# Peptides against a protein of PDB entry 6O8C, part 144

Target 1, 262 residues: chain A of PDB entry 6O8C
Amino acid sequence: VGLRYEKISLPKIHPRYDLDGDASMAKAVTGVVCYACRTASTLLLYQELMRKGVRWLVELVKDDYNETVHKKTEVVITLDFCIRNIEKTVKVYEKLMKVNLEAAELGEISDIHTKLLRLSSSQGTIESSLQDISSRLSPGGLLADTWAHQEGTHPRDRNVEKLQVLLNCITEIYYQFKKDKAERRLAYNEEQIHKFDKQKLYYHATKAMSHFSEECVRKYEAFKDKSEEWMRKMLHLRKQLLSLTNQCFDIEEEVSKYQDYT

## One batch from the design tools (peptide; made by RFdiffusion4, then SolubleMPNN)

Design b2_p22_4_s3 (from b2_p22_4, 10 letters changed)
Fold by OpenDDE base, seed 1:
Structure b2_p22_4_s3 (fold): chain B 262 residues (1-262), chain A 22 residues (1-22)
Amino acid sequence: as target 1 above (262 residues)
Amino acid sequence: EEEERRREEEEDKELEKELEEA
């Protein structure tokens, strides 16, 4: 579940000159753009934290992978050693059987040998699975984290700062409109300035909201969706690694049962 | 009118506080 934010919209700006209405409108605009600045900052922070989390998770999964590979290698060595020893035993018993000795024991040892060979074959499947995982984690793989550096908003975009500049301009006009409201009536020149400032306010507000929507929210949502998808896949991959590790342990346990024959 | 003015002043103070935190 990502950050929750409220949908914001600019108040209606009436073209009519009204000192009370214009002050109220300017106040509302200031509030909306202020919220946009804060929200943009929060969304940016979230993304930066998520990027750190992505990097962290990649390292964890790499560690899990290396551990699994290590365990697999250990099991392969042990299994191969056991197979070699059983093969030697089989050869000895085959020689003894030619001299009328214990056919029953040879059958048991041969059965063990067959079982060990089956276990050895399963290692090939584990290896293939590990290779697949490695390919997915590799640069350009399906689970590469390159998207985290590309998607979303970044501090270098200076979106919060840009919005803050617009907010400052809007706030200045708002404070002027409060003063204008207090005057109750403006002289002709001041009235014209007020009208021009109202146009500027509209321009700044529209620019701020456009920037917020297109450069902050939209990009954040894209980042969020991508991150959630990627994270699910990574967690699944981690589970696969654990499964492979467990398979290695199972093989090791099975091999241990036959060590008394070696 | 005075209650409305007081409410507006409180809202202005809240907005000013919000602006300072931004």
Scores: peptide ipSAE 0.086, ipTM 0.781, DockQ to the pose 0.026
Fold by OpenDDE base, seed 4:
Structure b2_p22_4_s3 (fold): chain B 262 residues (1-262), chain A 22 residues (1-22)
Amino acid sequence: as target 1 above (262 residues)
Amino acid sequence: EEEERRREEEEDKELEKELEEA
């Protein structure tokens, strides 16, 4: 998962003055740095889209959490109501037992009461799990999305623009080297200019590649790794929420079986 | 030599197109 990019390297720059070789080298350098600019732009776009996706997923999981809490609350109310009704019934039957009536029914109702109390105890575990999830989603929690704003590259870094400036300088030299090649032979002064431009080309190219590798690729990889880790944890959290929701539904279904006794 | 020159010219045009899109 993630954008695939090719590892790029600068061509070897031969120190010898050669108009044909220098034009070919400059062309290759231009191509490499052009690719770096495009790649940096694509990597930036990917990260910006991922940041939007992260924010969206956080809101989605918060909604899932709220729905689970709501369902849990509903079940607690229903269960408590059922328990209260069964307790009233138990009291009535206990009074009737004083006159030696309906001993078998009292036993059955008492068993139902015991089962309901067990179901009620499970709500405490669900509540604890929901509190844990809430703490993880809270600011400063283990699943906070603050990393998405810190990690990676941002438009404010102007990495693409910086690379584009270097590409423009390189391209200008490349076009000059094409002209120089067409002249076949340069005068002494123009030859010296060509040699100086070749040094400038090397400087700009090296700077571009270093910037691309250190400020674009490295930071992107760090962002990607962090995003993948965070995403796995968030998906696991959603599964936990679903499990808790299902437990609430299971309890509700069990309670519904005893509604005829209330 | 003429075919090689033509190929280089085509590659140059392709690079120029790529640069315009950058």
Scores: peptide ipSAE 0.090, ipTM 0.781, DockQ to the pose 0.026
Fold by OpenDDE base, seed 3:
Structure b2_p22_4_s3 (fold): chain B 262 residues (1-262), chain A 22 residues (1-22)
Amino acid sequence: as target 1 above (262 residues)
Amino acid sequence: EEEERRREEEEDKELEKELEEA
């Protein structure tokens, strides 16, 4: 999942003075840098939307965590109550055995008690897993969203605005080169100005492409890669929470079978 | 030559439109 964009490159700039060639070159450069501006804007917008999505997903997973913790707590209370009742029953039967009652009933109750204690130990494993999840979601944890604020490009970087300024300079030179082409021949001073403007155009174009590649595209790709990795981990965490919830339901169902004996 | 000039003028107008939308 990510924005598709085309790789762009500047046209070849010939050093030779040619009014027709220079106008055509300037037009092509203007088109390329214009595309870079629009692409940079789109990449920025995508990242901002993804940051909102990341924050939303964090809150969703926190809600899932709280629900799981609540269910676990409910099951622990129910299980502990059942264990206490069975322990009381065991004590009563032990006293009755001293009066020649059947050992078979005490054996069954003792087996139930042992099973309940095993279920209680399983709750300890669930608790440990929940603590691990909590630590991962906590500030500074492995699933913290701090990367979303650090990676990629931000509106505060003003990359689009910087590219737009360069595009404006390039566009101005392009329009001048169209006029120069229409004149067919320039006076010596005008020719020198044209040559200087061609150098400026090259400078602005190179600066724009460097900025686009290094500050927009590279950082976007880093953000994209990090977001995909983080998203996979978050989705896995959510599945883990659902699994823990289901384990709690399974334990609750099993405990309910023994409540009739208490 | 006149058809090529007309094509170039149309491409220039399209580029100008793209620049205004940017």
Scores: peptide ipSAE 0.090, ipTM 0.781, DockQ to the pose 0.026
Fold by OpenDDE base, seed 5:
Structure b2_p22_4_s3 (fold): chain B 262 residues (1-262), chain A 22 residues (1-22)
Amino acid sequence: as target 1 above (262 residues)
Amino acid sequence: EEEERRREEEEDKELEKELEEA
């Protein structure tokens, strides 16, 4: 679930000279751009926290993978040992059967041997699955975290600082327009300055909103979407690892039933 | 008129607080 932010738009800027209207407009613009600065900062913080979380999750999943590989290796060793012991026993009983002794027990042991060989064959599938997971987690794999460093906004982009500079310029004009409103009427030269400052305010506001939309919001949304997709895939992979671990435990349990025959 | 002025002053103070936090 990503951060919810409100879609902001600039108020309508009327071309008419109106001290009361211009002060109100400048106030509204200041508020909008201030919100953009705060939102950009929050969006940046979220992305930085998510990047930390991504790195943490990658390490966690790698640990889970290594544990699963270790367990698989343990089971393979145990299974191979059990198979070798059963094969020795089968050979002994085959010799005894030639003397018409214990034919029923030979049949049972042979059946166990067949079952163990089937279990051993399933290890190949587990190995293949682990190799697939390893390839996906490897550098350049489908679950690599390189996107987290590429997508979105970064502190190095200085987007918040750029917006803050524009906000400062806008705020200065707003405070001047508040003073102009208090004068109720300006001299001709002061009126011309006011009109010029109104144009500057429009320029700064438009620049701020464009920067916010194109460089902050758009890139954040791309990061968010990529993060959600990647997270779903990572969670699915963890479930796959758990399934493989459980399969190893199931095989180990089955092998333990036959250890009494070894 | 006086209520409207008071409301504007409160809104200005709120905006000033928001600007200090930015």
Scores: peptide ipSAE 0.086, ipTM 0.780, DockQ to the pose 0.025

Design b2_p22_4_s4 (from b2_p22_4, 11 letters changed)
Fold by OpenDDE base, seed 4:
Structure b2_p22_4_s4 (fold): chain B 262 residues (1-262), chain A 22 residues (1-22)
Amino acid sequence: as target 1 above (262 residues)
Amino acid sequence: EEEERERREKEDKELEEALAAA
């Protein structure tokens, strides 16, 4: 979900000298470029906020990852300890079985040993999954946030300031056209100045709209699309981490059932 | 008056060409 803005276009500029029409046109152009300036500022702010959000989310997911790794390590230590103790017990009971004692208990302990070995094998899958997640979060990985610094518009581009300069020029011409309109008729020299100013207005307006479309809107849309894609992937990754954490808890719970045999 | 009209028409045409070239 991104900021919505209205598609804007310049009004049609008629070549005919018309003081009323030119004043109206200049007013409309001023309004359009003013909207472009405000929109560019809003789009920039949105992107800056999103960049902060991206950085925050990266740190959050890294913390989740580290907690999951820690929990996994704890479970591995506990599981390995339990396996070693069960193996010692199995050896003792095997010796007792040679004298026809405790055969039933040996069977139970052997089954527990087999289950623990299966749990140990599942830890390999968890480890592989964590390694995959780590690779995705690493620099150059699929979930790296490098795009957030590359895509979109930045304050250093000074797009708003550039548009503001053009808006100032356009606004000055608009105010002059209001004065010209009030005069109802211009002398030849003033008429020529008016016509030249109309050309300048068109030039500034076209430049503003091109800059807005190509350097603000287009780049914003690219940033928005990339951010949405990245965000979905990050949220999915976080769910994967939660799943792995739960698997570790499940293994820990299962191991705890066998602690009485150690 | 007619000369002024012709002059204005010429200037309008020149402006149209300038706008088209931009």
Scores: peptide ipSAE 0.024, ipTM 0.610, DockQ to the pose 0.287
Fold by OpenDDE base, seed 2:
Structure b2_p22_4_s4 (fold): chain B 262 residues (1-262), chain A 22 residues (1-22)
Amino acid sequence: as target 1 above (262 residues)
Amino acid sequence: EEEERERREKEDKELEEALAAA
């Protein structure tokens, strides 16, 4: 679940020179851009935390993979040992049958041998599945975490700092407009400065909003979407690993039934 | 006073045009 933020918009800026209106407008703009700064900071923090989480999850899944591989290897060794023992027994009984002894026991052992060979064939499928998982987790694989470093916003982009600079400029103009309002009437030169500052305010505000929307929000949403997709795939992969582990345990249990014949 | 008023109106129009062009 991503961070929810409110859609912000700049207030309408009236071209008319009005000290009271301009002060009120400047206050509103300051508030909006201030919200953008805080939101950008929060979005950045969220992404950084998610990147840490992604890295952690990758390592966790790699550990799960290694455990599954280890278990598979153990089962293969046990299974191969049982097969070899049964094959030796079959050979002994085949020799005995040539001397007219113990045909009934040979049939049972032969059936066990056939079952073990079937279990051995299933190990090939498990191995193939593990190899597929390994390839997906490998660098350049479908589940590589390279996207987490590329997508979204990063501290190096200095988006929050850029917005803060613009906010500072806007705030300065707001405080001046508050003073201008208190004077009730400005001299001609001061009035011209006020009008010029109003244009600057508009420029800074527009720049801030564009930067926020295009560089912060849009990139965040792209990051969020990719992270959700990636997370779903990782969870599915983890379920596959669990399934493979369970298959190994099932094979081990089945083999244990035949160890008494050996 | 009228010249100053005309100047103010011209400046307001210029500001409006600048705001519309941005």
Scores: peptide ipSAE 0.022, ipTM 0.601, DockQ to the pose 0.333
Fold by OpenDDE base, seed 5:
Structure b2_p22_4_s4 (fold): chain B 262 residues (1-262), chain A 22 residues (1-22)
Amino acid sequence: as target 1 above (262 residues)
Amino acid sequence: EEEERERREKEDKELEEALAAA
């Protein structure tokens, strides 16, 4: 679950000139846009933290991959060595069999050899799986983290700063409306200025809300959805790596049973 | 006073139109 925020909307702006109503409206608008600024900042921070987390997870999974590859390599070496030794033993017993000696033992050793060869064949499957994982983790792979740099909002977009500028304009008008309210009645020229400022406030507010919705919230939601999808895939891949590691350990354990024959 | 009222009503209407156009 991503960051929770409250949906905000602008209060209704009445066209009627009313000093008390206009001051109250301006206060409400200021509050809403202020909340939008704070929310946008929080959403940005969340995304930046998630990007760091994504990079961290990629490195972690790469480390897991390398460890698995290392373990696989170790097992392959051990298994190959064991196979070679068993093959030598088989040859010796075959020679002995020609003189009618050790025939029963040859059967047992031959069975071991067959089992080892089966284990060796499973290494091919592990290798193919590791190659698949490697391809998925590669820069052009399905689990590339390039989306994290593309999706969502970034500090370079300056969205918070843009909203802050609009908030500043709105706040200035609000303070003026507070003064106008205190005057109780304005002269004609001041009344006209008040009406114009009310229009400006509306335009700034609508611009702020549109920017917040389209450039902050929408992009954040897209980033969130993408991150959740990617995260699920990465966690699944990590489980696959663990499974492969366990398979290597199982093979190693099985091989250890036959080391006494070598 | 009546002229001032009419003026205010006109201005309010203009503001309403401006808000609707935005």
Scores: peptide ipSAE 0.024, ipTM 0.609, DockQ to the pose 0.296
Fold by OpenDDE base, seed 3:
Structure b2_p22_4_s4 (fold): chain B 262 residues (1-262), chain A 22 residues (1-22)
Amino acid sequence: as target 1 above (262 residues)
Amino acid sequence: EEEERERREKEDKELEEALAAA
């Protein structure tokens, strides 16, 4: 998902001195560079909003992680408590067996104990997965958001302001060319100034378009691509957290079945 | 008049070269 914009190009600039043609060309150039300024501003705004969104999402995922860790810890405590109680019961029945007292329930309790130990072993896998997620979210991790501060364009680059300065210069020349057109014929000195200004116009326009393409558009596209990749990874991570949470609930439910025996 | 035309044509050519070089 990204902003759609139209590709822009400068109109052809004819070398021939033509007051009508030059005024029309200058108008077109002004329009193109004006569009570039507006587009650059929009692209910058999008990136700034996306950076805010990225920061927000990171905090959200960290909260989800902490909740999952808390739930896992709770389940571990409950499971350990249940195991300890079952072990006490097993010891009592073993003593009874040593004095030749039959305990028909010993086999069932021992089976429960074995099942609980298996559940306890599965907690190690969950812990390892959580540690992996933590490492990925940590500073310097694979899902760190440092790229959002580095990639793309920033207000501090002042790209819009730089383009605006060039646009102002172009606009001034355009207005002069409009006046020149109204005069229908210029004196020799004014004609030379007009020709010189036409060269200036071209220079400013080319500079503006180069800056727009190389600094604004290119960097935006790089930011966009990186943000999309990062976002996919973050969404996948959230799904992993949800899966781990569900595993904790499943274990808790299984343990609850045996609480009556403790 | 003809000298002025030739001068203008020369200037237009110079501008063309400048635009092509930019």
Scores: peptide ipSAE 0.023, ipTM 0.600, DockQ to the pose 0.311

Design b2_p22_5_s1 (from b2_p22_5, 9 letters changed)
Fold by OpenDDE base, seed 2:
Structure b2_p22_5_s1 (fold): chain B 262 residues (1-262), chain A 22 residues (1-22)
Amino acid sequence: as target 1 above (262 residues)
Amino acid sequence: EEEEREREEKEFEEIEEELEKA
């Protein structure tokens, strides 16, 4: 979900000398470039807020990862303890079988031992999955947040300030054209100055719109697309961590069923 | 008036060309 902004375009600047038309045109151009300045500022703010959100989400997912690793470690310790206890029980029953005890109980305990060893083997798969997640979150990994510092626009680019300078120049010409309109007729020298100022206004306006489109909008859209893709991947990763946590709980529950035999 | 308009049109076109080269 990105910021919606309206596509802006400069009004057509007619070469014909017309004091009323030129004042109206200059007003419209001022409005368009003013909107570009405000939009550029808003787009920059959005990106800065998103960068903060990205950093926050990375830390959240790292915390989820650490919790999953902790739970996995706890289950491994519990499982290993249960396996050792069952192995001791098996040895005791094997000794008792030499003294005419029922073979049925030894068979059940041996089956439990086999099941526990299978659960222990599944821990290797969980460990491999956690290592994969760790590699993806590591510096240089597929889910690294380095793109957030590279993509888009930054305050150091001074794009808003550059646009504001151009807007100031345009606004000055607009105010002059408003005065020229009030005079109704200009002397030849003043008319020539008006024509030159109209050319300057065109130059500043075109430069502003080019800068806005190429350095603000284009880079913002690239940042937005990258952020959306990254966010989807991070949310999916978080779901994977939750799945691994649930697998650890399932193993712990199964081990608890066999603790009565130890 | 028409000659002046044509001169102004050329001046605007020259500015557009300079901006496209930049």
Scores: peptide ipSAE 0.018, ipTM 0.549, DockQ to the pose 0.105
Fold by OpenDDE base, seed 5:
Structure b2_p22_5_s1 (fold): chain B 262 residues (1-262), chain A 22 residues (1-22)
Amino acid sequence: as target 1 above (262 residues)
Amino acid sequence: EEEEREREEKEFEEIEEELEKA
């Protein structure tokens, strides 16, 4: 769920010279561009906070991965030890079987050995899955966070500052138009300046809105979409790690049942 | 004065069209 922003548009600018209308229009334009500045700042802040969150989540998942690897290693050691002990026992009983003694016990131990070997084979699958996860988390992997540094807007882009400069220019013209309105009638030269300033106001406003839409909003939406996609993948990865951890615990539990025979 | 007004009107119309495309 991203920040909701209202779609803003410039008011219609009438070409007709009208001191009252022009002052009202300039006021409205100032309001719109002011909103754009504030919105751009908010969108930037959101992205910066999200980048921090992304970095935090990456470290969390790396910790989860390391814990899973540690658990897997522990289980492998335990399982290998159990297998070696059972194999020694099997060899002893095979020697005894030559005397037709304890055939039933040998069968049971052999079955346990077979089960342990099956459990050992499953460790290969877990290892492969962990390697896949590691590759995905590695630099250049599918879950790398490099996108967070590339996508969206950054403080270094100075988008808010650029918009603020344009807003200042627009605001200055608005204040002049307010004065012009108070005069009720302008001399010819002042009227020409007013018309020229109206064109400048439009130019600055259009530039501000274009910059806001193309450099702030569009890039923010791209960042938002990418972040949502990445977040879904990371959550899925965490579930996979949990599943692998549980598999390790399940194997450990099964091995513990056979430790009485070692 | 009328020609200048017509030029200004055209410039404003062109700008309005650009805003509608954005």
Scores: peptide ipSAE 0.017, ipTM 0.530, DockQ to the pose 0.119; fails the geometry check
Fold by OpenDDE base, seed 3:
Structure b2_p22_5_s1 (fold): chain B 262 residues (1-262), chain A 22 residues (1-22)
Amino acid sequence: as target 1 above (262 residues)
Amino acid sequence: EEEEREREEKEFEEIEEELEKA
């Protein structure tokens, strides 16, 4: 869900000297560039908020990772303990079988031992998955947040301020054109100044629109696309961590059934 | 015409300087 903004375009600027038309045109240009300034500010704010959100989510996922690692470690300790106890029991029964032929009980204990070893082997797969996740979250990994600092627009770029300067220049010309319109007719020198100001207005407006489109909108869209992709990957990773945690709980529950035989 | 062009160029330069300071 990104910010919705309207596509803006400059009105047509006619080269013909017309005090009424020029005042109306200047008013329209002022409105368009004003909208660009406001939009640029909003886009910048959105990106800054998203960067904060990205940092927050990274920390949250790191916490989820640590919790999963902790649970995995707990299960490994429990499994190792159960395996060692069953192995001791197997050795005792093997000695007893040589004397009393208790083959049926030894078979059951041996089956439990085999099941526990299989559970222990599954922990290796969980460990490998956790290592993969760790590598992806590490600096330089596929889920590193370095893109958030590189992509998009930043306050240091001063894009809003640059657009505001251009808007100020345009606004001044608009106010002059409003005065010129009120005079109905200008002297030759004032007419020439008006024509020059119209050229300046065009220059400032074009510069503002180019800067807005190329430096604000385009970079914002790149940031938005990257953020959406990254966010989907992070959410998937969280689900993966939850799955690994649940696998650890399932193993722990299964092991608990065998603890009654030790 | 040439003096007017020079004045316009100076004004554009001043605007560019303001944009760089901003």
Scores: peptide ipSAE 0.026, ipTM 0.599, DockQ to the pose 0.058; fails the geometry check
Fold by OpenDDE base, seed 4:
Structure b2_p22_5_s1 (fold): chain B 262 residues (1-262), chain A 22 residues (1-22)
Amino acid sequence: as target 1 above (262 residues)
Amino acid sequence: EEEEREREEKEFEEIEEELEKA
């Protein structure tokens, strides 16, 4: 899961003045930093897409939660209605029992009443579980998505653009080193310029690689790890919601068996 | 040597083209 990228390293930069070697080195550096730019862009895009996905999943889970709450409410209303009806029936039969009539039926209805009260008590547990889930999804809760806005790299960081600027500088030096190679021999002043440009290339390349590793890759990995952890927790929460929904359906089915007595 | 130069030129052009697309 996640984007795979190759670990890149800069080629060895030799201090010796060598037009052929310097051109080859500069070419290799250009390639490496170019790859870093593309990779940084891809990693940024991935994170932005994941942030959208996180927001989408939060809304989906909220919808699941609301549906479960709705079902729970429906069952509570049905249970309360059945309990009230059974209680009325119990009162009638208690009056009849005082006249020595229908003692066996009173026992059955009383048992149904006891069962319904137990089912009603279980709704309290479901309610508590739903409240816990709501708390976890609330701002500051354990499943809050605030991390998605904090972790990783963002377009505002301008990391890709910064790397691109460095790549442009490196590419320009590479292009010059290619020309220098074609000249086969440089005058003293041009040789000194070449040596200075080689130092600049090293500086830009090192800066690019450091920025890529520390600001792009490291932050991406942190974001990825956090997203995977959060995603697992969200999927588990969805399973919990499904379990609660099923419990509501089970209660509804059980209540339906007693509706003929009400 | 000439073939190497031509290959290097093509590779450079490819890099430039990629930079223009970025």
Scores: peptide ipSAE 0.020, ipTM 0.543, DockQ to the pose 0.026; fails the geometry check

